# Peptides against a protein of PDB entry 2ODG: the designs that were tried, part 90

Target 1, 89 residues: chain A of PDB entry 2ODG
Amino acid sequence: MTTSQKHRDFVAEPMGEKPVGSLAGIGEVLGKKLEERGFDKAYVVLGQFLVLKKDEDLFREWLKDTCGANAKQSRDCFGCLREWCDAFL

## One batch from the design tools (peptide; made by RFdiffusion4, then SolubleMPNN)

Design b2_p26_7_s4 (from b2_p26_7, 15 letters changed)
Fold by OpenDDE base, seed 3:
Structure b2_p26_7_s4 (fold): chain B 89 residues (1-89), chain A 26 residues (1-26)
Amino acid sequence: as target 1 above (89 residues)
Amino acid sequence: MEEEELKEQVEKSEKLGREAVEKALK
């Protein structure tokens, strides 16, 4: 399975103040739900990813419980953050 | 840290975080 252009755009540069919706797998619906829970910026979700020690199962489960992400959405989001961390962290 | 302990800490932190965000956005 190949990555999306959205994924490639995100992992190619520093995260900065990018909104949560910039993360691969996070569309408008999931983005709004995350924002309502206080996760308005991509770096806030990154923080959660790191608190969970970059564990795929824990993060994907958290994302599902927090915003209702399906399996593909949570996989795409996890992969996006993992590869960003590999490049910049 | 055990998985259950981590989940409990995350839940507590998220609750406090949401409350802080709600206050900041008023």
Scores: peptide ipSAE 0.026, ipTM 0.555, DockQ to the pose 0.065
Fold by OpenDDE base, seed 4:
Structure b2_p26_7_s4 (fold): chain B 89 residues (1-89), chain A 26 residues (1-26)
Amino acid sequence: as target 1 above (89 residues)
Amino acid sequence: MEEEELKEQVEKSEKLGREAVEKALK
């Protein structure tokens, strides 16, 4: 499996106040939908990821239901958060 | 925890998140 530069940039440093759109798999369309639902920062999505016990299926289902993410988008986003947590939690 | 309980907690956290954003916009 290969990762995008966007993924690598995100997992390389503390996320701080990065917007939700900085997550791999989250473009402008999904980002706007997430922001409208109150997920304006990447760390808010991280919160949901952690509440779901880092479970891939549960998180990807949640992301699909919340913003309409497709399989690739949800996979990329999950992988991004998983690897960030491996590095910083 | 069961899947349904996790989903309920996510729903609750989403509600709190939306309320926080709305509060910040006022």
Scores: peptide ipSAE 0.160, ipTM 0.691, DockQ to the pose 0.087
Fold by OpenDDE base, seed 5:
Structure b2_p26_7_s4 (fold): chain B 89 residues (1-89), chain A 26 residues (1-26)
Amino acid sequence: as target 1 above (89 residues)
Amino acid sequence: MEEEELKEQVEKSEKLGREAVEKALK
């Protein structure tokens, strides 16, 4: 599966205080919706990813319900967090 | 944990997160 440059940029280094919009699959529209729900940083979404035990189906469903992410957006976001965790967690 | 228990945890976490953001903003 081919990944985006945005994905590669995110998984290449510690996320620190990066905004939620830095996550692959999260553009301006989804980023604003997530921020309105209290997810202002990428690490807050990482927190939910970890609470859900890194489960793909649960996380992607949650993301869809929370900000309206479509299948591709939720897949990209999940893959981004999964590979970041594999590298740094 | 069961799926429903995980969903409850997420819901609680989201609420606490929103409260934390509001508190940080004054």
Scores: peptide ipSAE 0.228, ipTM 0.744, DockQ to the pose 0.087
Fold by OpenDDE base, seed 1:
Parts: sequence; C-alpha cells; structure tokens
Structure b2_p26_7_s4 (fold): chain B 89 residues (1-89), chain A 26 residues (1-26)
Amino acid sequence: as target 1 above (89 residues)
Amino acid sequence: MEEEELKEQVEKSEKLGREAVEKALK
C-alpha cells in the first residue's frame, strides 16, 4: 500500500489554515460538500477525527455520511489525519 | 465512551462548527 503525494505533502508540516481540500482523499467534489456543511478548514475535520477518538471505522463512516466519500477516499483521508497526528499532536 | 455518545458529540460539534463559519463570514 502506497501513499499519494497529496498525503505526503499534508503530513509533512503543521496543517495551519489549510483548506479541507488539502486532505488526502478529499477532491474538489468532496471538498465542496464539506465546505457546504461548515468544514472549510482541514483542522475542522481534524476536530471530528479527534472527537471520534481517532477510530477508523467511526471516522470513515462519518465522512461517508457527511460528504459521500467512498471507501478509498475515506481511507486516504483517515490515513492522512492519523499520520499527521502521529507526527504533530 | 459508547459509540452513540461519540456520534452525539460529533453532531453537536458539527452544529457549532457551522455556526462559527457563518459568524466568521458575516
């Protein structure tokens, strides 16, 4: 299993004010849907990830229900946040 | 915590998040 350059770019540095679309697995379509729900920044999604105690199944289910993420998209997004937290949290 | 309690917290967090965005964009 390999990661994308988008994943590597995200986990390499503090996320600061990065938009939600900077998360791996979150393209333009999912990004717009998340923004419409009030998730304009990556750190807002990080917040949900943390509230769910970093649980993969719970987070991926939430992401699917919130923006329609498929299995790969939710997996990529989860992995992105998990590795970011391992590095910086 | 139980799964249902976590889901409830996420829902509340989402609501507060949306309100914060709306407030910031006014």
Scores: peptide ipSAE 0.212, ipTM 0.737, DockQ to the pose 0.091

Design b2_p26_8_s1 (from b2_p26_8, 13 letters changed)
Fold by OpenDDE base, seed 5:
Structure b2_p26_8_s1 (fold): chain B 89 residues (1-89), chain A 26 residues (1-26)
Amino acid sequence: as target 1 above (89 residues)
Amino acid sequence: SKVLEEEKKLIEEGVEKAKKLLEEEK
């Protein structure tokens, strides 16, 4: 599958304190919902990703339940974090 | 490096915050 430029931009460098909306698959709508739930930074979502032991099904289900992400959005977000971890961890 | 150490700190903070948020949602 192909990735977005947004994905490539995110995985290319340390995430620092980038907002949650910087994650692939997380647009304005989902980002706002995540922020309202306390997941305001990308590193907090990364934290959740790691807490769930990088399990795709668990993470994507969590994202769906938390902000209403659809299958593509959750896939894109998961892939973004997975590849970031592969690059930097 | 400084960047890596700062990143590590944020990741640790993210993990802890995520854990807390999960507990708060129960």
Scores: peptide ipSAE 0.563, ipTM 0.871, DockQ to the pose 0.894
Fold by OpenDDE base, seed 4:
Parts: C-alpha cells; sequence; structure tokens
Structure b2_p26_8_s1 (fold): chain B 89 residues (1-89), chain A 26 residues (1-26)
C-alpha cells in the first residue's frame, strides 16, 4: 500500500520536538484534540505507542477514543510510528 | 550518535508523560 509524502517526510529523520500534527493521519482537527488531552508533541504519541507495546489494535483504539480518528487516520498514524521506530530505535 | 541519544532521551520523556496522562484520565 502506498504512503503519503507526509509519512515519508516524518520517517526520514529524527522527530525531535515536532508537533503532533506532523504525524501521518493527524490533521488540524485531530491534532487540536490530541493537544487538548496533553499529547501535544509527536514524541508523546510515540510514548503512548511504546507504552502499548506497539500493539496495533490497542493503539488504534486509543487514538479513536482520544481524538475521534477514523480507520484510515489511525492506520496512517500507526504505520508512521512503526516505520519511524524501525528506522531509529 | 549524539543526535540519536538526545532523541532517545526525548522519547523516554514521552513515555513517562504518556504514563502520567493515562493516570490523570482515571
Amino acid sequence: as target 1 above (89 residues)
Amino acid sequence: SKVLEEEKKLIEEGVEKAKKLLEEEK
């Protein structure tokens, strides 16, 4: 399956303190909701991804419950974090 | 590298923050 340029840009380099909205699948609407819940940086969402032991079902359900992400948005976000970890961790 | 070590420290902070946020939502 193809990825977006946003995905490719994210997985190509260290994330540093990039905002949560830099994650694939996370636009302005979802980003604002995540920020309101304390997940303001991409590295905090990555933290949650790791706390959930990289489990896709758990992470995607959490994202849906936290910001209302649909199936495609949660899939894109999960894939973005998974591939970033494969490259840098 | 130095850059990746700093990155990993930041990720550690993210893990701790995520854990705290989960507790706060209980």
Scores: peptide ipSAE 0.579, ipTM 0.891, DockQ to the pose 0.889
Fold by OpenDDE base, seed 1:
Structure b2_p26_8_s1 (fold): chain B 89 residues (1-89), chain A 26 residues (1-26)
Amino acid sequence: as target 1 above (89 residues)
Amino acid sequence: SKVLEEEKKLIEEGVEKAKKLLEEEK
C-alpha cells in the first residue's frame, strides 16, 4: 500500500492543535461533520483512537457512523493515526 | 522536550473530550 503526501506530512511532526481536516482521509466534507460532532481537532480524534484501544475495526466503524467515512477514508485515517503514534508515543 | 510535553497534554485532553462526547451521544 502507498500513502499520500497528506499522510506523510501529518506523521512527520507533532500534531499540536492541527484541525481535524489535517488527518489523512478526512476532507472538507468529513471534517465539517466531525467538527459538528465535537471532534474539531486532530488530537480529539486521536483521543477517540486511543479510547478504542487502537482497534482498527472499532475505530473505522466509529468513523463511518460519526461522519459517513467510506472504507478508504477510514483506512487512511486509521493508518495516519497509527503511524503517528508509532513515531511519537 | 517542552514541545512533546505540551503535545502529551493535548493528547490527554483529547482522550477526556472523546470520552465525554461518547457519553453525551448516549
Scores: peptide ipSAE 0.581, ipTM 0.892, DockQ to the pose 0.903
Fold by OpenDDE base, seed 2:
Structure b2_p26_8_s1 (fold): chain B 89 residues (1-89), chain A 26 residues (1-26)
Amino acid sequence: as target 1 above (89 residues)
Amino acid sequence: SKVLEEEKKLIEEGVEKAKKLLEEEK
């Protein structure tokens, strides 16, 4: 599967306090909606990812319900977090 | 490393915040 440069940039280094918009699949529109729901940093979305035990279906459904992410956006975001965890956790 | 330890603390914080937010949305 092909990844974006945005994905590669995110998984290459610690995320620190990067905004949610730094996550692959999360643009300005989705990022704003996530922030409005209290997910203001990428590490909080990672927290949700971990709370859901890295379950793809649960996470992607949550993302869809929370900010309206489509299938590609949720796939990209999930993959971004999964690969980041593989590298750093 | 120091950077990774700080990262782990943020992740822990993120988990707790996510859990809280989930409960609030129920």
Scores: peptide ipSAE 0.576, ipTM 0.892, DockQ to the pose 0.911

Design b2_p26_8_s2 (from b2_p26_8, 12 letters changed)
Fold by OpenDDE base, seed 2:
Structure b2_p26_8_s2 (fold): chain B 89 residues (1-89), chain A 26 residues (1-26)
Amino acid sequence: as target 1 above (89 residues)
Amino acid sequence: DEVLERERKLIEEGVEKAKKLLEEEE
């Protein structure tokens, strides 16, 4: 699968306090919905990703249920976090 | 490395925050 520049930008460096919208697959609409649910920073979504033990199905389902992410958006977000973890954890 | 240490702290914080948020939604 190909990745976006947004994905590459995110996985290239520590995420620090980057907003949730910096995650691949998470645009303005999804980002605002996540923020409303308390997931305002990328590292909080990473936290959820880790709590779910990096399980793709569980995470993507959670993302869909939480902010209405479609299949591509959830795939992109999951892949973004997975590759970030591979690089930095 | 100070940057990585700070990053690890944020990750731990993110995990804890995520857990709390899930509990609130249950």
Scores: peptide ipSAE 0.657, ipTM 0.915, DockQ to the pose 0.909
Fold by OpenDDE base, seed 3:
Structure b2_p26_8_s2 (fold): chain B 89 residues (1-89), chain A 26 residues (1-26)
Amino acid sequence: as target 1 above (89 residues)
Amino acid sequence: DEVLERERKLIEEGVEKAKKLLEEEE
């Protein structure tokens, strides 16, 4: 799978308090919906990713149900968090 | 170092917040 520059920028450094919209696959539309649900920071979405034990199907389904992410958006977001964890956890 | 410790605290906070948000939606 190819990655975006947005993905590469995110996985290159600690996420700190980056907004949820910094995640690959999460644009302005999805970001606002996630913020409305309380997932306003990337580290909160990472928290959900870890709660789901890094399970791809569970996470991508959750993201779809929570903010309406399509298959590509959920794939990009999952891959972004997976690679970040591989580098920093 | 301080930066990594702060990062780990945020991750812990993220896990706890995610758990609470899940419970609130149930």
Scores: peptide ipSAE 0.661, ipTM 0.916, DockQ to the pose 0.895
Fold by OpenDDE base, seed 1:
Structure b2_p26_8_s2 (fold): chain B 89 residues (1-89), chain A 26 residues (1-26)
Amino acid sequence: as target 1 above (89 residues)
Amino acid sequence: DEVLERERKLIEEGVEKAKKLLEEEE
């Protein structure tokens, strides 16, 4: 599958304090829900990704349960974080 | 590299915050 420009933009550079909505698969609706749960920055979601030891099933289930992400949204977000880690961690 | 070092600090903070948030939701 091809990636979005949003994905490519995110994985191309350090994330710094980018908002959670900068993550691929996370739009305004999901972003607001994540922010309400305390995940206001992309690096906090990355933190969760790492806490779950980069496990795809665990992370995608967490994302679904936390903000209502569908399969594509959770896949896009997971892939975005995975590739970012491959590049910068 | 200072940029990457700051990045690593944010990631560490993100991990800790995520852990704390998980505890609060349990």
Scores: peptide ipSAE 0.656, ipTM 0.915, DockQ to the pose 0.904
Fold by OpenDDE base, seed 5:
Structure b2_p26_8_s2 (fold): chain B 89 residues (1-89), chain A 26 residues (1-26)
Amino acid sequence: as target 1 above (89 residues)
Amino acid sequence: DEVLERERKLIEEGVEKAKKLLEEEE
């Protein structure tokens, strides 16, 4: 599977206070829904990722249930956070 | 490294916020 430039840009540096929409797989539509649910920053979604023990199935299902992410979107988002953690945690 | 320290602080905040948000949804 290939990654997007958006993914590469995110995993290349500390995320700081980047908005949730900076995550791969999270566009304007999903980002807005996540923000409405209180997941306004990428680090909050990372928090959820860690709370779920980095479990792919749990995280992707959560993302689907929370903002309606499809399989590709949830996969891209999970991969983005996984690789960021591999680099910085 | 102040950048990394700030980053870790945000991550901790993110974890706590995520926990609270999940509790609110339960």
Scores: peptide ipSAE 0.661, ipTM 0.916, DockQ to the pose 0.906

Design b2_p26_8_s3 (from b2_p26_8, 13 letters changed)
Fold by OpenDDE base, seed 4:
Structure b2_p26_8_s3 (fold): chain B 89 residues (1-89), chain A 26 residues (1-26)
Amino acid sequence: as target 1 above (89 residues)
Amino acid sequence: MKRLEEEKKLIEEGVEKAKELLEKEK
């Protein structure tokens, strides 16, 4: 599968305090919903990703339940975090 | 090196915050 430029931009560098909306698959609508639930920074969503032991099914289901992400959005977000971890952790 | 150390510190904080948020929602 191909990746977006947004994905490539995110996985290319440390995330620091980037907002949650910088994650691939997370637009303004999903980002706002995540922020309302306390997941305001990309590193907090990464925290959730790690708490779920990088399990794709668990993470994507969580994302769907938390902000209403569809299959593509959750796949893009998961892939973004997975590849970031492969590069930096 | 210090930049990545700071990065990993933020990630640790993110893990703790995520745990807290999960418990808060249940």
Scores: peptide ipSAE 0.556, ipTM 0.883, DockQ to the pose 0.905
Fold by OpenDDE base, seed 2:
Structure b2_p26_8_s3 (fold): chain B 89 residues (1-89), chain A 26 residues (1-26)
Amino acid sequence: as target 1 above (89 residues)
Amino acid sequence: MKRLEEEKKLIEEGVEKAKELLEKEK
């Protein structure tokens, strides 16, 4: 699958304190909803990703249920975190 | 090394926060 520039920018470097909205697939709308639920930083969503043992179905379902992400958005976000982990963990 | 250590610390914090938030939402 092809990736966005946003994805490539995220996976290219340590995430540090990047906001949740820096994740591929997470725009302003989803980002605000995630922030309202306490997932304000990308590393917190990464935490969720790891808690779910990097399971794609579980993570994408969680993201959909938490912020209303559609299939593409959840796919993009999952892929972003997966590739970041492959590079840095 | 220092930068990587800081990054790993954030990841650990993220895991713990995620766990807490999951419990809160149950």
Scores: peptide ipSAE 0.547, ipTM 0.880, DockQ to the pose 0.907
Fold by OpenDDE base, seed 5:
Structure b2_p26_8_s3 (fold): chain B 89 residues (1-89), chain A 26 residues (1-26)
Amino acid sequence: as target 1 above (89 residues)
Amino acid sequence: MKRLEEEKKLIEEGVEKAKELLEKEK
């Protein structure tokens, strides 16, 4: 699968205080919904990713249930976090 | 190293917040 520039920008550096919308697959619509649910920063979504033991199915289902992410959006977000972790954790 | 330490601190905070949010949603 190919990645977006947004993905590449995210995985290239520490995420710090980046907003949730900086994650690949998370646009304005999904970002707003995540923020409303308390997932306002990328590191909080990373936290959820880690809580779910980096399980793709669990994370993608969670993302779908939490903000209505479709298959592509959840795939992009999961891949973004997975590759970030591979680089920095 | 300070950036890395700060990053790890944020990740720890993110994990804790995610746990809290997940529990309250159940």
Scores: peptide ipSAE 0.549, ipTM 0.881, DockQ to the pose 0.908
Fold by OpenDDE base, seed 1:
Structure b2_p26_8_s3 (fold): chain B 89 residues (1-89), chain A 26 residues (1-26)
Amino acid sequence: as target 1 above (89 residues)
Amino acid sequence: MKRLEEEKKLIEEGVEKAKELLEKEK
């Protein structure tokens, strides 16, 4: 499947202090919910991704349970973080 | 080089914060 420009923009550079909403699959609605739960920066969600040992099922289920992400949103977010890690970690 | 080091440090902080938040949600 093809990726979005948002995905490509995120994986192209270090994430630094980018807000959680910069992640592919995370729009304004999901971003606000994540921020309310304490996941205000992309690097905190990356932290969760790493804590879950990059497990796709665990991460996508966590994202669904935490902010109500649907299958596409969780897939896009997971893929975004996976590809970023492949490039920079 | 310094930029990458700062990036890695933020990621470490993100891991720690994620752990803390995970505990709060239990």
Scores: peptide ipSAE 0.554, ipTM 0.882, DockQ to the pose 0.905

## One batch from the design tools (peptide; made by RFdiffusion4, then SolubleMPNN)

Design b2_p27_1_s1 (from b2_p27_1, 11 letters changed)
Fold by OpenDDE base, seed 5:
Structure b2_p27_1_s1 (fold): chain B 89 residues (1-89), chain A 27 residues (1-27)
Amino acid sequence: as target 1 above (89 residues)
Amino acid sequence: MEEEEEKKLKEEVEKSRKLGEEALKKA
């Protein structure tokens, strides 16, 4: 499958202080819900991704349960973080 | 076994979620 421009923009450079909404699959609605739970920066979600040992099923289920992400949104977000880690971690 | 594995997965996810949220409240 092809990736979005949002994905490509995120994985192309260091994460820094990027907001949670900069993650592929995370739009305004999901972003606000994540922020309300304390996940205001992309690196906080990265932290959760790493705590879950980069496991796709665990992470995608967590994202769904935490902010209501659908299958595509969770897939896009997972892929975004996975590829970012492959490049920079 | 599939149902059991699914339940275990959900439990792990929930534990991780709770831990993360509690940690964030204290940060």
Scores: peptide ipSAE 0.094, ipTM 0.563, DockQ to the pose 0.076
Fold by OpenDDE base, seed 3:
Structure b2_p27_1_s1 (fold): chain B 89 residues (1-89), chain A 27 residues (1-27)
Amino acid sequence: as target 1 above (89 residues)
Amino acid sequence: MEEEEEKKLKEEVEKSRKLGEEALKKA
């Protein structure tokens, strides 16, 4: 399965101050919901990903419960963060 | 996923969510 261009753009460079909506799987709707919960930057979601010890099931369930992400959205977001960490962490 | 494992997972997820949100409030 191929990744999206959005995924490739995210994992290719340091995260910096990128908004939460720059994460693969996080569109405008999910992004707004995450921002309302204080997860306004991609690095804040990264923090949650790391607090959950990079566990896929934990993170995807968290994302679903927090912003209503569906299975594809949570999978895309998880994969995006995992591959970013593999490259930069 | 076994029912007990799923329950444990959900409890851990909720705990982590709360911790994250509390940390954000304090920052």
Scores: peptide ipSAE 0.098, ipTM 0.569, DockQ to the pose 0.078
Fold by OpenDDE base, seed 4:
Structure b2_p27_1_s1 (fold): chain B 89 residues (1-89), chain A 27 residues (1-27)
Amino acid sequence: as target 1 above (89 residues)
Amino acid sequence: MEEEEEKKLKEEVEKSRKLGEEALKKA
């Protein structure tokens, strides 16, 4: 599977203060739900990703349970964070 | 009102944290 432009844009540069909605797989609906739970910035979700030891199944399950992400959304978000970490962490 | 909103946010963050912990326990 190919990545989206949104994915490529995110993994290409430092995360900084990017909103949670800048993550691949996180659209307006999921973004708002995450923001309501205190995950307003992409780096906060990164924090959760790291706490879960970059584990795909754990992270995707958490994302599903937290904001209702479907399989594609959680996969895209996971891949986005994984590849960002590979480049910058 | 601002204090109540902050409290609400903290509660939601705590819920999210618990979900993460539950996921870890399943591993």
Scores: peptide ipSAE 0.049, ipTM 0.488, DockQ to the pose 0.111
Fold by OpenDDE base, seed 1:
Formats: sequence, C-alpha cells, structure tokens
Structure b2_p27_1_s1 (fold): chain B 89 residues (1-89), chain A 27 residues (1-27)
Amino acid sequence: as target 1 above (89 residues)
Amino acid sequence: MEEEEEKKLKEEVEKSRKLGEEALKKA
C-alpha cells in the first residue's frame, strides 16, 4: 500500500499553522465540520490525537463521531499524524 | 460483551472530546 501525495507533503515538514484540511483524509466537507467544532488548525487535531495517547481506535472513533469520517478517511488522518509525530515529536 | 466494550470506548472518546471542546470554547 502507498500513501497519498497529500500525506507525504504533510509529514515532510513542521506543521506550523496549517489548516485542518491539510491533513490526509480531511477534505473540504470534513474540514468544515471540524472547523465548526473548533478544530480549525491541524495542530488542534494533533492535540486531540495526543490526548488520546496516539491510540488508533480511540482517535478514529473520535474523528468519526466528530465529523462523520469514514474508515478510509480516519485511517488516512491517523496515519498522517502518526508518521508526523514519528518524524518531529 | 462486544456491545459493552463499544459503549465503554464511546464513553471514553466522548469524555476526551468534551474536555477538548470546552477548552476551545474558553480560548
């Protein structure tokens, strides 16, 4: 299995002020729903990921409950944050 | 048993979500 270019672009550099829509698996629809709940920046979602202790099942369930992410979207987003943390945290 | 485990997981996720969203509302 290969990752998307969006994934590779995100994990390649510091996160900074990147919008939530920069995360792999997060398109315009999910991004808007996350923004409505206060998760407007990728680093805010990173914060939630860390509060859940990087647990895949907990995070993917949270993402599904928060913005309606499907299995692929939640998997892509989780993998994106996991690999970013492996590189920079 | 699976339903109880799923319920427990959802409760844990909801607690964590509420903490995060409450913090965001105060910011």
Scores: peptide ipSAE 0.064, ipTM 0.548, DockQ to the pose 0.081

Design b2_p27_1_s2 (from b2_p27_1, 11 letters changed)
Fold by OpenDDE base, seed 3:
Structure b2_p27_1_s2 (fold): chain B 89 residues (1-89), chain A 27 residues (1-27)
Amino acid sequence: as target 1 above (89 residues)
Amino acid sequence: AEEEEEKKLKEEVEESEKLGREALKKA
């Protein structure tokens, strides 16, 4: 399996003020649910990722519980943040 | 087999998002 163009676009540059929906695996529905929970920007989800010590299982479980992400969506989102951190942190 | 699996996963995600939007619209 290859990464999506959405993933490549996100990991290529500093995320700045990008909306939460710019994260790979986060579509319109999940994005709205995350925004309703206070995660309106990608960097807020990054914050949660870092608070969870970059643990894949903990983050993916959190994402599922928070917005109803399925296995693919949570995997894509985790991978997107992991690769972004590898490049910029 | 790999391409078929990837295609099915994409379709499931798209269907999930569609159903989610429809549910939110009715709420």
Scores: peptide ipSAE 0.250, ipTM 0.663, DockQ to the pose 0.021
Fold by OpenDDE base, seed 5:
Structure b2_p27_1_s2 (fold): chain B 89 residues (1-89), chain A 27 residues (1-27)
Amino acid sequence: as target 1 above (89 residues)
Amino acid sequence: AEEEEEKKLKEEVEESEKLGREALKKA
């Protein structure tokens, strides 16, 4: 499967202080909802991803329950973090 | 087929965001 430019931009470099909205699959609406729940930076969501032991089903369910992400959004976000971790952790 | 499915998924995401914005506006 092909990836989005947003995905490629995120996985290409250390995430630093990038906002949560820089994650693939996280648009304006989901980003605002995540920020309201305390997930204002991409690295905070990374933290949750790691706490869940990089489990796809658990992470995608969490994302859905937290901000209402659909299957495409949660898949893109998970894939983005997985590939970033493979490159930088 | 894959490109058509990707297009449809992008449209769904966009629609999801629209609905989300409307819901937030009403809350």
Scores: peptide ipSAE 0.257, ipTM 0.669, DockQ to the pose 0.021
Fold by OpenDDE base, seed 1:
Structure b2_p27_1_s2 (fold): chain B 89 residues (1-89), chain A 27 residues (1-27)
Amino acid sequence: as target 1 above (89 residues)
Amino acid sequence: AEEEEEKKLKEEVEESEKLGREALKKA
């Protein structure tokens, strides 16, 4: 699977204080919905990803239920966090 | 504001679907 530039930009460096909208698959609308639920930073979503033990199905289901992410958006977000963890965790 | 949000959501979904189709085409 080919990755987006947004994905590459995210996985290339430490996450720091990056907003939730910096995650691949998370646009403006989904980002705002996540922020309203308390997931204002990418590292908060990372926390959820880790709590779910990096399980793809569980994470993607959670993301769908939390902000209405479709299959493509949830896949991109999951892949983004997975590769970031492989590099920095 | 809600109407604009709905519009943006539709655009984001459409873009994701487009990118998905393109990815499948290249696979």
Scores: peptide ipSAE 0.341, ipTM 0.767, DockQ to the pose 0.028
Fold by OpenDDE base, seed 2:
Structure b2_p27_1_s2 (fold): chain B 89 residues (1-89), chain A 27 residues (1-27)
Amino acid sequence: as target 1 above (89 residues)
Amino acid sequence: AEEEEEKKLKEEVEESEKLGREALKKA
């Protein structure tokens, strides 16, 4: 499957201080929920992704439990972080 | 506020699905 432009925009460059909402699959509502839980920047979610050892199931479950992400949103977010890490870590 | 959040969430889900369909179409 092809990726979204949002995904491509995120994985193309260092994430720096990008907001959590810049992650693929994370819109305004999910972003706010993540921010309320202390995940205010994309790199904080990256941290969680890394803490979970880049495990897809664990991360997607965490994302669902944390902000109510559906299957597609969690998949897109996971893929976004995975590909970013492949490029920059 | 909760109602507006619910509306926005539905819109985000719909947009996500739309993007998914578009991606599948281009694949």
Scores: peptide ipSAE 0.340, ipTM 0.769, DockQ to the pose 0.029

